# Peptides against a protein of PDB entry 3T6J: the designs that were tried, part 267

Target 1, 375 residues: chain A of PDB entry 3T6J
Amino acid sequence: PIVESYIGFIESYRDPFGSRGEFEGFVAVVNKAMSAKFERLVASAEQLLKELPWPPTFEKDKFLTPDFTSLDVLTFAGSGIPAGINIPNYDDLRQTEGFKNVSLGNVLAVAYATQREKLTFLEEDDKDLYILWKGPSFDVQVGLHELLGHGSGKLFVQDEKGAFNFDQETVINPETGEQIQSWYRSGETWDSKFSTIASSYEECRAESVGLYLCLHPQVLEIFGFEGADAEDVIYVNWLNMVRAGLLALEFYTPEAFNWRQAHMQARFVILRVLLEAGEGLVTITPTTGSDGRPDARVRLDRSKIRSVGKPALERFLRRLQVLKSTGDVAGGRALYEGYATVTDAPPECFLTLRDTVLLRKESRKLIVQPNTRLE
Target 2, 372 residues: chain A of PDB entry 3T6J as posed
Amino acid sequence: PIVESYIGFIESYRDPFGSRGEFEGFVAVVNKAMSAKFERLVASAEQLLKELPWPPTFEKDKFLTPDFTSLDVLTFAGSGIPAGINIPNYDDLRQTEGFKNVSLGNVLAVAYREKLTFLEEDDKDLYILWKGPSFDVQVGLHALLGHGSGKLFVQDEKGAFNFDQETVINPETGEQIQSWYRSGETWDSKFSTIASSYEECRAESVGLYLCLHPQVLEIFGFEGADAEDVIYVNWLNMVRAGLLALEFYTPEAFNWRQAHMQARFVILRVLLEAGEGLVTITPTTGSDGRPDARVRLDRSKIRSVGKPALERFLRRLQVLKSTGDVAGGRALYEGYATVTDAPPECFLTLRDTVLLRKESRKLIVQPNTRLE

## One batch from the design tools (peptide; made by RFdiffusion4, then SolubleMPNN)

Design b2_p25_3_s4 (from b2_p25_3, 10 letters changed)
Fold by OpenDDE base, seed 2:
Structure b2_p25_3_s4 (fold): chain B 375 residues (1-375), chain A 25 residues (1-25)
Amino acid sequence: as target 1 above (375 residues)
Amino acid sequence: SRREELLAAKPPAPHEMDYLEVAGR
């Protein structure tokens, strides 16, 4: 078997300022069969990057073909086991040197295991479909998230010599219609500038890329889905995201007005974006469970994903990228924290919903380290 | 630099980072 490992101060999610890495490491075995799917995605990455909702001037100047492998984890050391990884976490290096993508396949498999009777917050009619396609849709999402999410976008930089990596005279900010007015100076990084929101913001961008691009037929084809199956995968992927946004409330601490999990905060933000789109795209309905206690249902109107959801996500995602590229921390913070705010304001009453989420909370899953042997 | 300042700061209390839960259970 092909063994891969990585180790070091890699992920900064535990640092509120997004700069200090947690010591993390894993040892894993390459899953060749699953890796082949991601290789196909890599082969299409350059083309798919052009489908992202920002001008080419806000995308990497040159696409550097990354590696993408699916791994079965043998051992993992860290505060949590991710489903996917994009490394390095330095945007400058991603832009100039390239990156590697990893999907932790057996971690995903564990995450997919949900019993129907324990599946919360979904309509009954969606449960079977959700169970059927959650795994495949998650593979799509992870692939897009890592490769085209984390792997996309350009940072505008002025180097120590005063040279810009973009043409100040010709590059236009698509949101303002004006020339670029802010950028990263020498020594400034994504994490250093955006600080407390950097990790979650980037995760939100990556998740949004996944949702946005999964609508593209080529993406589904790469993963082997066509026709009705492809549409179901899309639906379940979006449904999973909006559900995750509700579940995310578990990780919000009202007393401290903070989020304890960057990915979950990101998913809540996406939920808010899609709720704001209106037109019946997403509906969260408080209900009473069979046990007589509070419950809730999330409904996603499949027919409105492309007509309502996509445009809303497009606008939001473009704003995320533009603000990131230009190093506009003030604008970025205003945008992101605005959507990340949790109140009990109607109609959603998110703090009340949080109580429901906590009430319906499932037991934490534990991963047990596997053993392997040669036969 | 801002990065240096951030790196010099004391680490806060650990945040919950369970990616299995992140995957939506």
Scores: peptide ipSAE 0.022, ipTM 0.475, DockQ to the pose 0.024
Fold by OpenDDE base, seed 1:
Structure b2_p25_3_s4 (fold): chain B 375 residues (1-375), chain A 25 residues (1-25)
Amino acid sequence: as target 1 above (375 residues)
Amino acid sequence: SRREELLAAKPPAPHEMDYLEVAGR
């Protein structure tokens, strides 16, 4: 077997300012079969990057072919185990040197073990589809998230000599119609500049890329889905995201007005974006459970994903990228924190929903070291 | 200064999170 490992100060999610890495490490074995799918995605990455909703001037100047592998984790040391990893966590290096993507495949597999009777917040008619396609949809989402999410976009930079990595005279901000008015100065990084929102913002961008690009027929084809299956994978991927946005409320601390998990905050933001799109795309309905206690249901109108969801996500994702590229912290913070705000305002009443989420919280699954055998 | 703020800031204590639903970075 091919063994991979890493160790060090890698992820900064636990740092309130998103700057200091947490010490972690893993040992994993390459899953060749799943890695092959990711290699196909990599082969299409350059073309798929062009499908992202920003001008080429906001994309990397040169495509750098990354590595992408699926890993089965044997051991993981850290506060939490991710589903995927994109390293290095330095945008400048990603732009100039490249990056590596990994999917921790067996971590995803553990998530699939949710019992139908314990699956919360979904309509009964969606549960079977969700159970069936959660795994495959996760593979798609993680692949896109890592490769084309974290692996996309350009930061506008002025170097120490005053030179720009973009043409100030010709590059136009698609949101304003004006020339670029802000950029990263020498020594400024994504994390240093966007600070408290950097991690979650980036995760939101990456998740949004996943949702957006999973609609592309080529993507589903790469993963081996066609026809009705492809549509079901898309549906479940989007459904999972909106459900995750609701579940995310668990990780919000009202007393501190903060989020405890960057990815969950990101998912909540996406939920808010899709709710804002309206037109019946997403509906969250408070209900009463069979136990007589509060419950809720998330509904996603499949027929409106492309007509309503995609345009909304497109606009949002473009804004995320433009603000990121230009280093517009004020604009970025205003946008992101606006969607990340949790209130009890109607119609959603998110704080009330949070109580419901907490009430319906399942016991956390324990991830234990697997037994691996060679056959 | 920002540097001082960063140095003074500590990550929150580990808490129970549903990492199974978290797509990592």
Scores: peptide ipSAE 0.024, ipTM 0.488, DockQ to the pose 0.100
Fold by OpenDDE base, seed 5:
Structure b2_p25_3_s4 (fold): chain B 375 residues (1-375), chain A 25 residues (1-25)
Amino acid sequence: as target 1 above (375 residues)
Amino acid sequence: SRREELLAAKPPAPHEMDYLEVAGR
């Protein structure tokens, strides 16, 4: 078997400033069969990048084709095991030197096995569909998230010699209609500038890219879905995200006004964006469970994903990218923290919903090291 | 089709982990 290892100070999610890496290490085996799907995605990546909702001037000048491999993890040392990885975690290096993507396939496989009776916060009519398509939708989301999420977008930089990597006279900020007013100076990085919001902000951008691009027929075709199946995969992917946004409340600490998990914060932000879109796209309804205690239901109107959801996400995602590209920390923080704010204001009453989420949560389980054998 | 395969597949063994329980990127 082809063995890959991953060792070092890589992920910064536990750093309050989003900069210092936690020591992480794994040993994994390449899953050739699963890697084939992601290879097809890589082959279409350059074309799909053009579908992202920002001007080409805000995208990388050249796409450097990465490797994308599905890995079955044998052992993992760290605070949390990811579903996918995009490295290096330096945006400047990604756009100049390239990157590598991996999907932790057997981690995803664990996520596929949701028990219907334990599936919280979904309507009964959605549960079977959700269970059926959760796995396939995860493959799509992770692939897009890693390859075209983390792998997309340009940072405007002035180098040590004073040269810009963009034309100051012709590049226009699509949000303001003006020339570019800010950029990264020599020595400034994404993490150094955006600091406390950098990790979660980037995860939010990547997740949003996944949701946005999964609507593209070519993406679903790459993963082997057409017609009604493709639509179901899309629906379940979006449904999973809005549900995840609700579940994310577990990781908010009201008394400290902070988030304890960057990905969960990102998912909550996306939920807020889609709720703000209105028009019945997303509805969260408090209910009473069979035990007489608080419960909730999340409903996503599939017929409004393209008409309401996509435009809302497009605008939001473009803003995220523009603010990131220009190094506009003030604007980026205002936008992101605005959506990340958790209050008990109606109609959502998120703090009350948080209590419901906590009440209905299951204990976090431990992933156990698998055994392997040669046949 | 993929859908038919999934519908015909045996229910997966219960796993104690969900997607949200792994710190997936």
Scores: peptide ipSAE 0.018, ipTM 0.439, DockQ to the pose 0.373
Fold by OpenDDE base, seed 3:
Structure b2_p25_3_s4 (fold): chain B 375 residues (1-375), chain A 25 residues (1-25)
Amino acid sequence: as target 1 above (375 residues)
Amino acid sequence: SRREELLAAKPPAPHEMDYLEVAGR
């Protein structure tokens, strides 16, 4: 077996300012079969990066072929076990030195074990499809999220010598039509500039990349899905995301106006973006459960994913990247916090929905670390 | 610098960082 491990101050999610890493570590065994799928994704990465909705000038100058491995975790020490990892968590290093992607395969497998009767907030006719394709769709999402999400985009930088890593005269901001007016100066990083929103913002960008690129036939083919299966995987991936956006409300603290989980905040933001798109793409309907208490249903119109959802996500994702690249904290914060704001305003009444989410909250699962043996 | 200021800040209170729950719901 191939054994992989890491240890150190890695993830900064527990730091409200996004700067200080939590000490964590894992020991894992390579899953060769699943790793092969990710290797195919890596082989297509350079081409798929061109499908992202920003100009090449906002993408990394040189594609650095990363490693991508599926791992079965034997032990994980930390506050939480991720589904996927992209390291290092420094954008400058990702640009210049490269990065490694891992999918924690057996963590994902545990997440797939959902009982139909306990599956909340979905239409009855979606439940079986959701159960069937949640796993595969999540594999796709994790792969895209790590490799092409976290692994994409360029930061505009002026180094200590005053040199720019972009042509100030020719590079145009696609949102404004003007030359680049802001960038990262020496010593400035993504986390240092965007601070309190940095982690969640980046997760939102990565998740959005996943949703956006999962629509690409080549991506589904890489993962072995074609025809109706591919469409079902797409549908369930998007459905899972909008459902997650609703579930995310559990991690919002109204009294403090803050989020306690970066990924969930990100998913809520995406839900808001897709709701804003309108046209019946996403509908959240308050209902009454069989117990006579509040419930809700999330509906995603499959037929509108490409026509309504994709364009909305494209515009949003481009804005995220442009603001990130240019170090425009004011613009980035305005955009992101706008979508991350939770109010009780109609028609969604998110604070009321939060009460419903809390009411329907499932018992927390306990993760048990596995063992392995050679036979 | 802003980075230095952030690094000098007191350790934050724990946040809910259950990635498994995020993935599993």
Scores: peptide ipSAE 0.024, ipTM 0.486, DockQ to the pose 0.019; fails the geometry check

Design b2_p25_4_s1 (from b2_p25_4, 9 letters changed)
Fold by OpenDDE base, seed 3:
Structure b2_p25_4_s1 (fold): chain B 375 residues (1-375), chain A 25 residues (1-25)
Amino acid sequence: as target 1 above (375 residues)
Amino acid sequence: VIVPGTRAVPLGKDGKYTVDFDPEE
């Protein structure tokens, strides 16, 4: 339909246990031009799913063609306005019944609008490129995040009758080389098992899928980018992610050792993964601003994205999926919380960097709706 | 043609009634 809406208890990001939905709703109009790009992405989804770094046995048994539509929001009621949505939020339903994706295009267009002089933590040489391509890169990232991130992966389940949705004798855990040792039992869900890390973990997986698959030429072609433009979009997408990982520190509360925003925690985790990869891929350098106060710069080496970044992300993303599929909460928590830990250990000194992030924090913004015009 | 849109208004660091932006769900 040309007009889309939903209402109800949908997203659980504000629940510390990731289970209880917040009441929200929206009314939006279809953006036909952008929707056409997402339709092309959907048409390639089955093939692109095969590019993900886990065995087919860890992917959904049947490809269910989802809907993907770009929406211009008239009004959104809730504590936060997303850039993209994948519903339903139940992994079992996504796996068996399918899902719908939407991109809130007009939210994307304005949410990250920043004046060049206020753009923090980037080198001067990257600022103009970032400003030019952040919008298009967001479209790519959101599309991949929703469709192939949230829309990918299988949960291994034993039903109430004792039947498995996988062959216990033949399916091998690619991380251990052994048969599958754990799964979801009847009544167990992703959220119920992984609890406090479930939302952020899933967002991290989805964001990682976006970064990983945006390197695929077919993806950039779908969005209309070729040659140098495609490479710039890739670069800016990765640059934005590592920058976001630094910005994420705003949402960490040291006194409580907790994160207040699932997506930002996820982005910090990705930053940590890419920093761990080393080899000069990502560098965060404390600096002194023109005001004489602490500042910082994030540097991403473009030439190392494919050679260093991709393999690191591949390994990490595979581990995320395997642990999710097998319901290995202990392993998943150890992995994720390990990367989500914020300390002041050198060389990064993240707690010190957090002070810098807070010092350079941009003014909060109110999203104003509606802003509808006639053309 | 009706073009729905949004805009962001800075309220400052201590501004009230801000909406948390959750980029992707």
Scores: peptide ipSAE 0.054, ipTM 0.562, DockQ to the pose 0.189; fails the geometry check
Fold by OpenDDE base, seed 5:
Structure b2_p25_4_s1 (fold): chain B 375 residues (1-375), chain A 25 residues (1-25)
Amino acid sequence: as target 1 above (375 residues)
Amino acid sequence: VIVPGTRAVPLGKDGKYTVDFDPEE
C-alpha cells in the first residue's frame, strides 16, 4: 500500500486568535478507488471555479492543479480528526505555490453507521433517505469544501515594493460598485487580520461553496449520481447542513458568548442565512418527544433549494469572499458575528432550542483507531 | 472539516483494510 503521513503544527482551530497551529499527525493508506472520484473533480476544478458567485477578479489569477487523494487513516494524533484537509493553511501560498487536498475516507464512513432510531431532529419521512445518502453526500461536500472552498478566492495584496496584484483602476467591488478601497499590506495575512473569526469564517465559506456547487449537474455526474439519485444527494447534503446548524448549538457557551468549535459555528451561520431567506425553505419546529420531553424537527423544502436557497447562498458567499479579498475586517466581522449571534428571540428561540439540543445529545464520543487488518 | 467524535472510525466503503471495533461502545 501507499502510505502517507503528515506531522506538524498545522491547524489553528484551537487557537482563539486563529494563528497558532496545533501539533497534529497521522499515518494513512491511500485509497485508490476513492481517489479516482476526486481526480475527476480536480480535472473539472478550473471550470467549476468559474461557477462561484464572485467576479473573476476576485478569483485566483492562475489555476494551479492540486493533488487530491482519499486516505484511510490508520492512526491520528490531535484534538480532532478531520474529514478533509487542504494545505498549506496560508492563502498567499495557496494562490502562488499551489495546494494539496486529502479526504479521510474512513472518517467519512462514520456517516454510514447512522442508526435510524438515534437520528434526531429530522422528520420521519426524511430519515431513511438521510441514512441512505448521508455518506455519498458527505463525499461530495468534503470534495467541494476542500478543493473549491479552501482552494478558491484571491487576496488583494500590496507587496513590500508597493505593487498590487490587482488593477486598482478597473477592479470593482461587486457589493459597493466602487473601486477597491482595502487590501492586505506586506506582512498581513488572513489570520492576522481576521484573528478570532478567521478559522470559522473560512470554514463557513468552504461549507457554503460545497452547498452552492453541489447544485451543479457536472459535480453530481463526477461522483456518479444522476436523475433522482442526484437530486436526493443534493437534498440530503443541504438537509445535513441545516441539521448540523441546529446541532451546532451544543458548542455555544451562552455565559461566555463564544463558540467552542469553528466548524459548528460555521454551520450555524449557514443555518441562519438559509432561515433568513424565508419562504418556507427551512423550518425548525419545537416538538414533544415520545418521552414527553422537548424535541425539535428540521424541515427543508427541497423544491425551494434552487429557487430560494441558492440565491440566498449566492449573495452570502459573494459577500464573504469580497470581504475576505479586500481584507475588510470590520465588514467581515460585522457580517459573520451578526449571523453567529445566538439569542432567544422569536420565532427561532435559539437558546431554547439549545436546551433541546443538549437534552437530546448523545454522550461524548471519542474517535479511536482500533486494530487494522487486511480484508 | 472536523467530524464530531464517534465511537469508531470505520472502514471506508472502498477501503482495503478493515478496522475492528466494539459496536457496543
Scores: peptide ipSAE 0.029, ipTM 0.376, DockQ to the pose 0.082; fails the geometry check
Fold by OpenDDE base, seed 4:
Structure b2_p25_4_s1 (fold): chain B 375 residues (1-375), chain A 25 residues (1-25)
Amino acid sequence: as target 1 above (375 residues)
Amino acid sequence: VIVPGTRAVPLGKDGKYTVDFDPEE
């Protein structure tokens, strides 16, 4: 088998300031079949990058073909096992030197095996579809998230010599219509500037890229989905995201007004964006479970994903990128924290919903005793 | 992407080699 491994101080999710890496390592075996799909995605990456909702001036100057593999992990040492990885975690290096992507395929598989009777917060009619397509949709999402999410966008930088990596006279901020007013100075990084929101913000951007680009027919084709199957994968991917946004409330601590999980915070933000879009795109309805206790249902109107959801996400995603590129911490924080705020305001009553989420939560499973077999 | 909360055994995908994990619970 083809074996991959890495070890070191990689991810900074446990650092409140997003700067200090946690020691992490894994050993994995390459899944050739799934890797082939990701390689096809890589082959289309340059074109797909152009589909992102920001001007080329906010994208990398040169496309650098990355590596992308699907891995079945044998062992993972760290505080959390990711479904996907994009490294290095330095945006400046990503745009100048390139990057590598991996999908931890067997980690993703865990999410696929949710028992129908334990699947919370979905309409009964959506459960079978969700179970059927959760895996494939998640593969698509992770691929896009890593390759075209984390792997996209440009930081505007003034180097130590005072030179800019962008034309100050011609590059226009699409949000303001003005010339670029802020950038990263020498020594400043994404994490150093955006600090407490950096990780979650970036995950939100990457997740948003996934949702946005999964609507592209070429993406679904790459993963082998066409026609009704492709539409179902799209639907389930979006449905999963809005459901995840609700589930995210588990990871909010009201008394401290903080989030304990960057990705879940990101997913809540996306939920808020899509709720704000209105027009019946997303509906969260408190219900009563069969046990007589509080429950909830998330509904996503499939027919409004493209007409309502996509434009809303487009605008939001563009704002995320522009603020990131320009190092506009104040604007970025205002935007992101605004959507990340959890209140009990109607109609959503998120704090009340949180109680429901906590009531319905299922304990995480500890992964032990990895087994490898030949087929 | 981090998957916060596994609910099943992470099994390997199709291929010559498969990797399985067993949950504690």
Scores: peptide ipSAE 0.013, ipTM 0.366, DockQ to the pose 0.061; fails the geometry check
Fold by OpenDDE base, seed 2:
Structure b2_p25_4_s1 (fold): chain B 375 residues (1-375), chain A 25 residues (1-25)
Amino acid sequence: as target 1 above (375 residues)
Amino acid sequence: VIVPGTRAVPLGKDGKYTVDFDPEE
């Protein structure tokens, strides 16, 4: 077998300032079959990057072909096991040296396992579809999230000598219509500038890229989905995200007004964006469960994903990128924290919904390793 | 072919080389 490993201070999610990496490591075996799908995605990456909703001036100057591999993990050492990885976590290195993408396939397989009777917050009519397509849609989402999410976008930089990596006279901020007013100075990084919101903000951007690009027929084709199957994968991917946004409330601490998990905060933000779009795209309805206790249902109108959802996500995603590129911390924080705010204001009453989420939550799980078999 | 597998158990179960699992991550 082809064995891959990595080790070091890599992920900074446990640092409140998003700067200090946690020591992490894994040993894994390459899954050749699944890796082939990601290689097809890599082959299309340069073209797909052009589909993102920002000008080329806000994208990397040079496309650097990355590596993307699906791995079956033998053992993982860390506080949490991810579904996907994009390294290094330094934007400057990603821009100049490239990056590597990894999908932890057998971890995803566990995540795909869903018992219908335990599946919360979905309409009955959606449950079977969700169960059927959760895995495939997640593969699509992870691939896009890592490769074209984390792997996209440019930071505007002024180096120590005062030189810019962009043309100050010609590059226009698509949000303001003006020339670029802010950038990263020498020594400033994404994490150092955006600090407490950096991790969650970046995850939100990456997740949004996934949702946005999964609408592209070429993406679905790469993963082997066409026609009705492709539409179902899209629907389930979006449905999963809005459901995840509701589930995310578990990780909000009202007393401290903070989030305890960066990805979950990101997913809640996306939910808020899609709710704001209105027009019946997303609805969350409090209900009463069969046990007589509070429950809820998330509804996504699939017919409005492209007409309502995509434009809303496009605008939001562009804003995320523009603020990131320009190092506009104030604007970025205002935008992101605005959507990340959890109150009990109607009509959503998120704090009340949080109580429902907590009531319905499953027990936390541990990945047990090793669990190796012969085939 | 050796295939590294994965299984999840509820938090609190004893086991070797376990890691917290977030199924939504």
Scores: peptide ipSAE 0.047, ipTM 0.548, DockQ to the pose 0.188

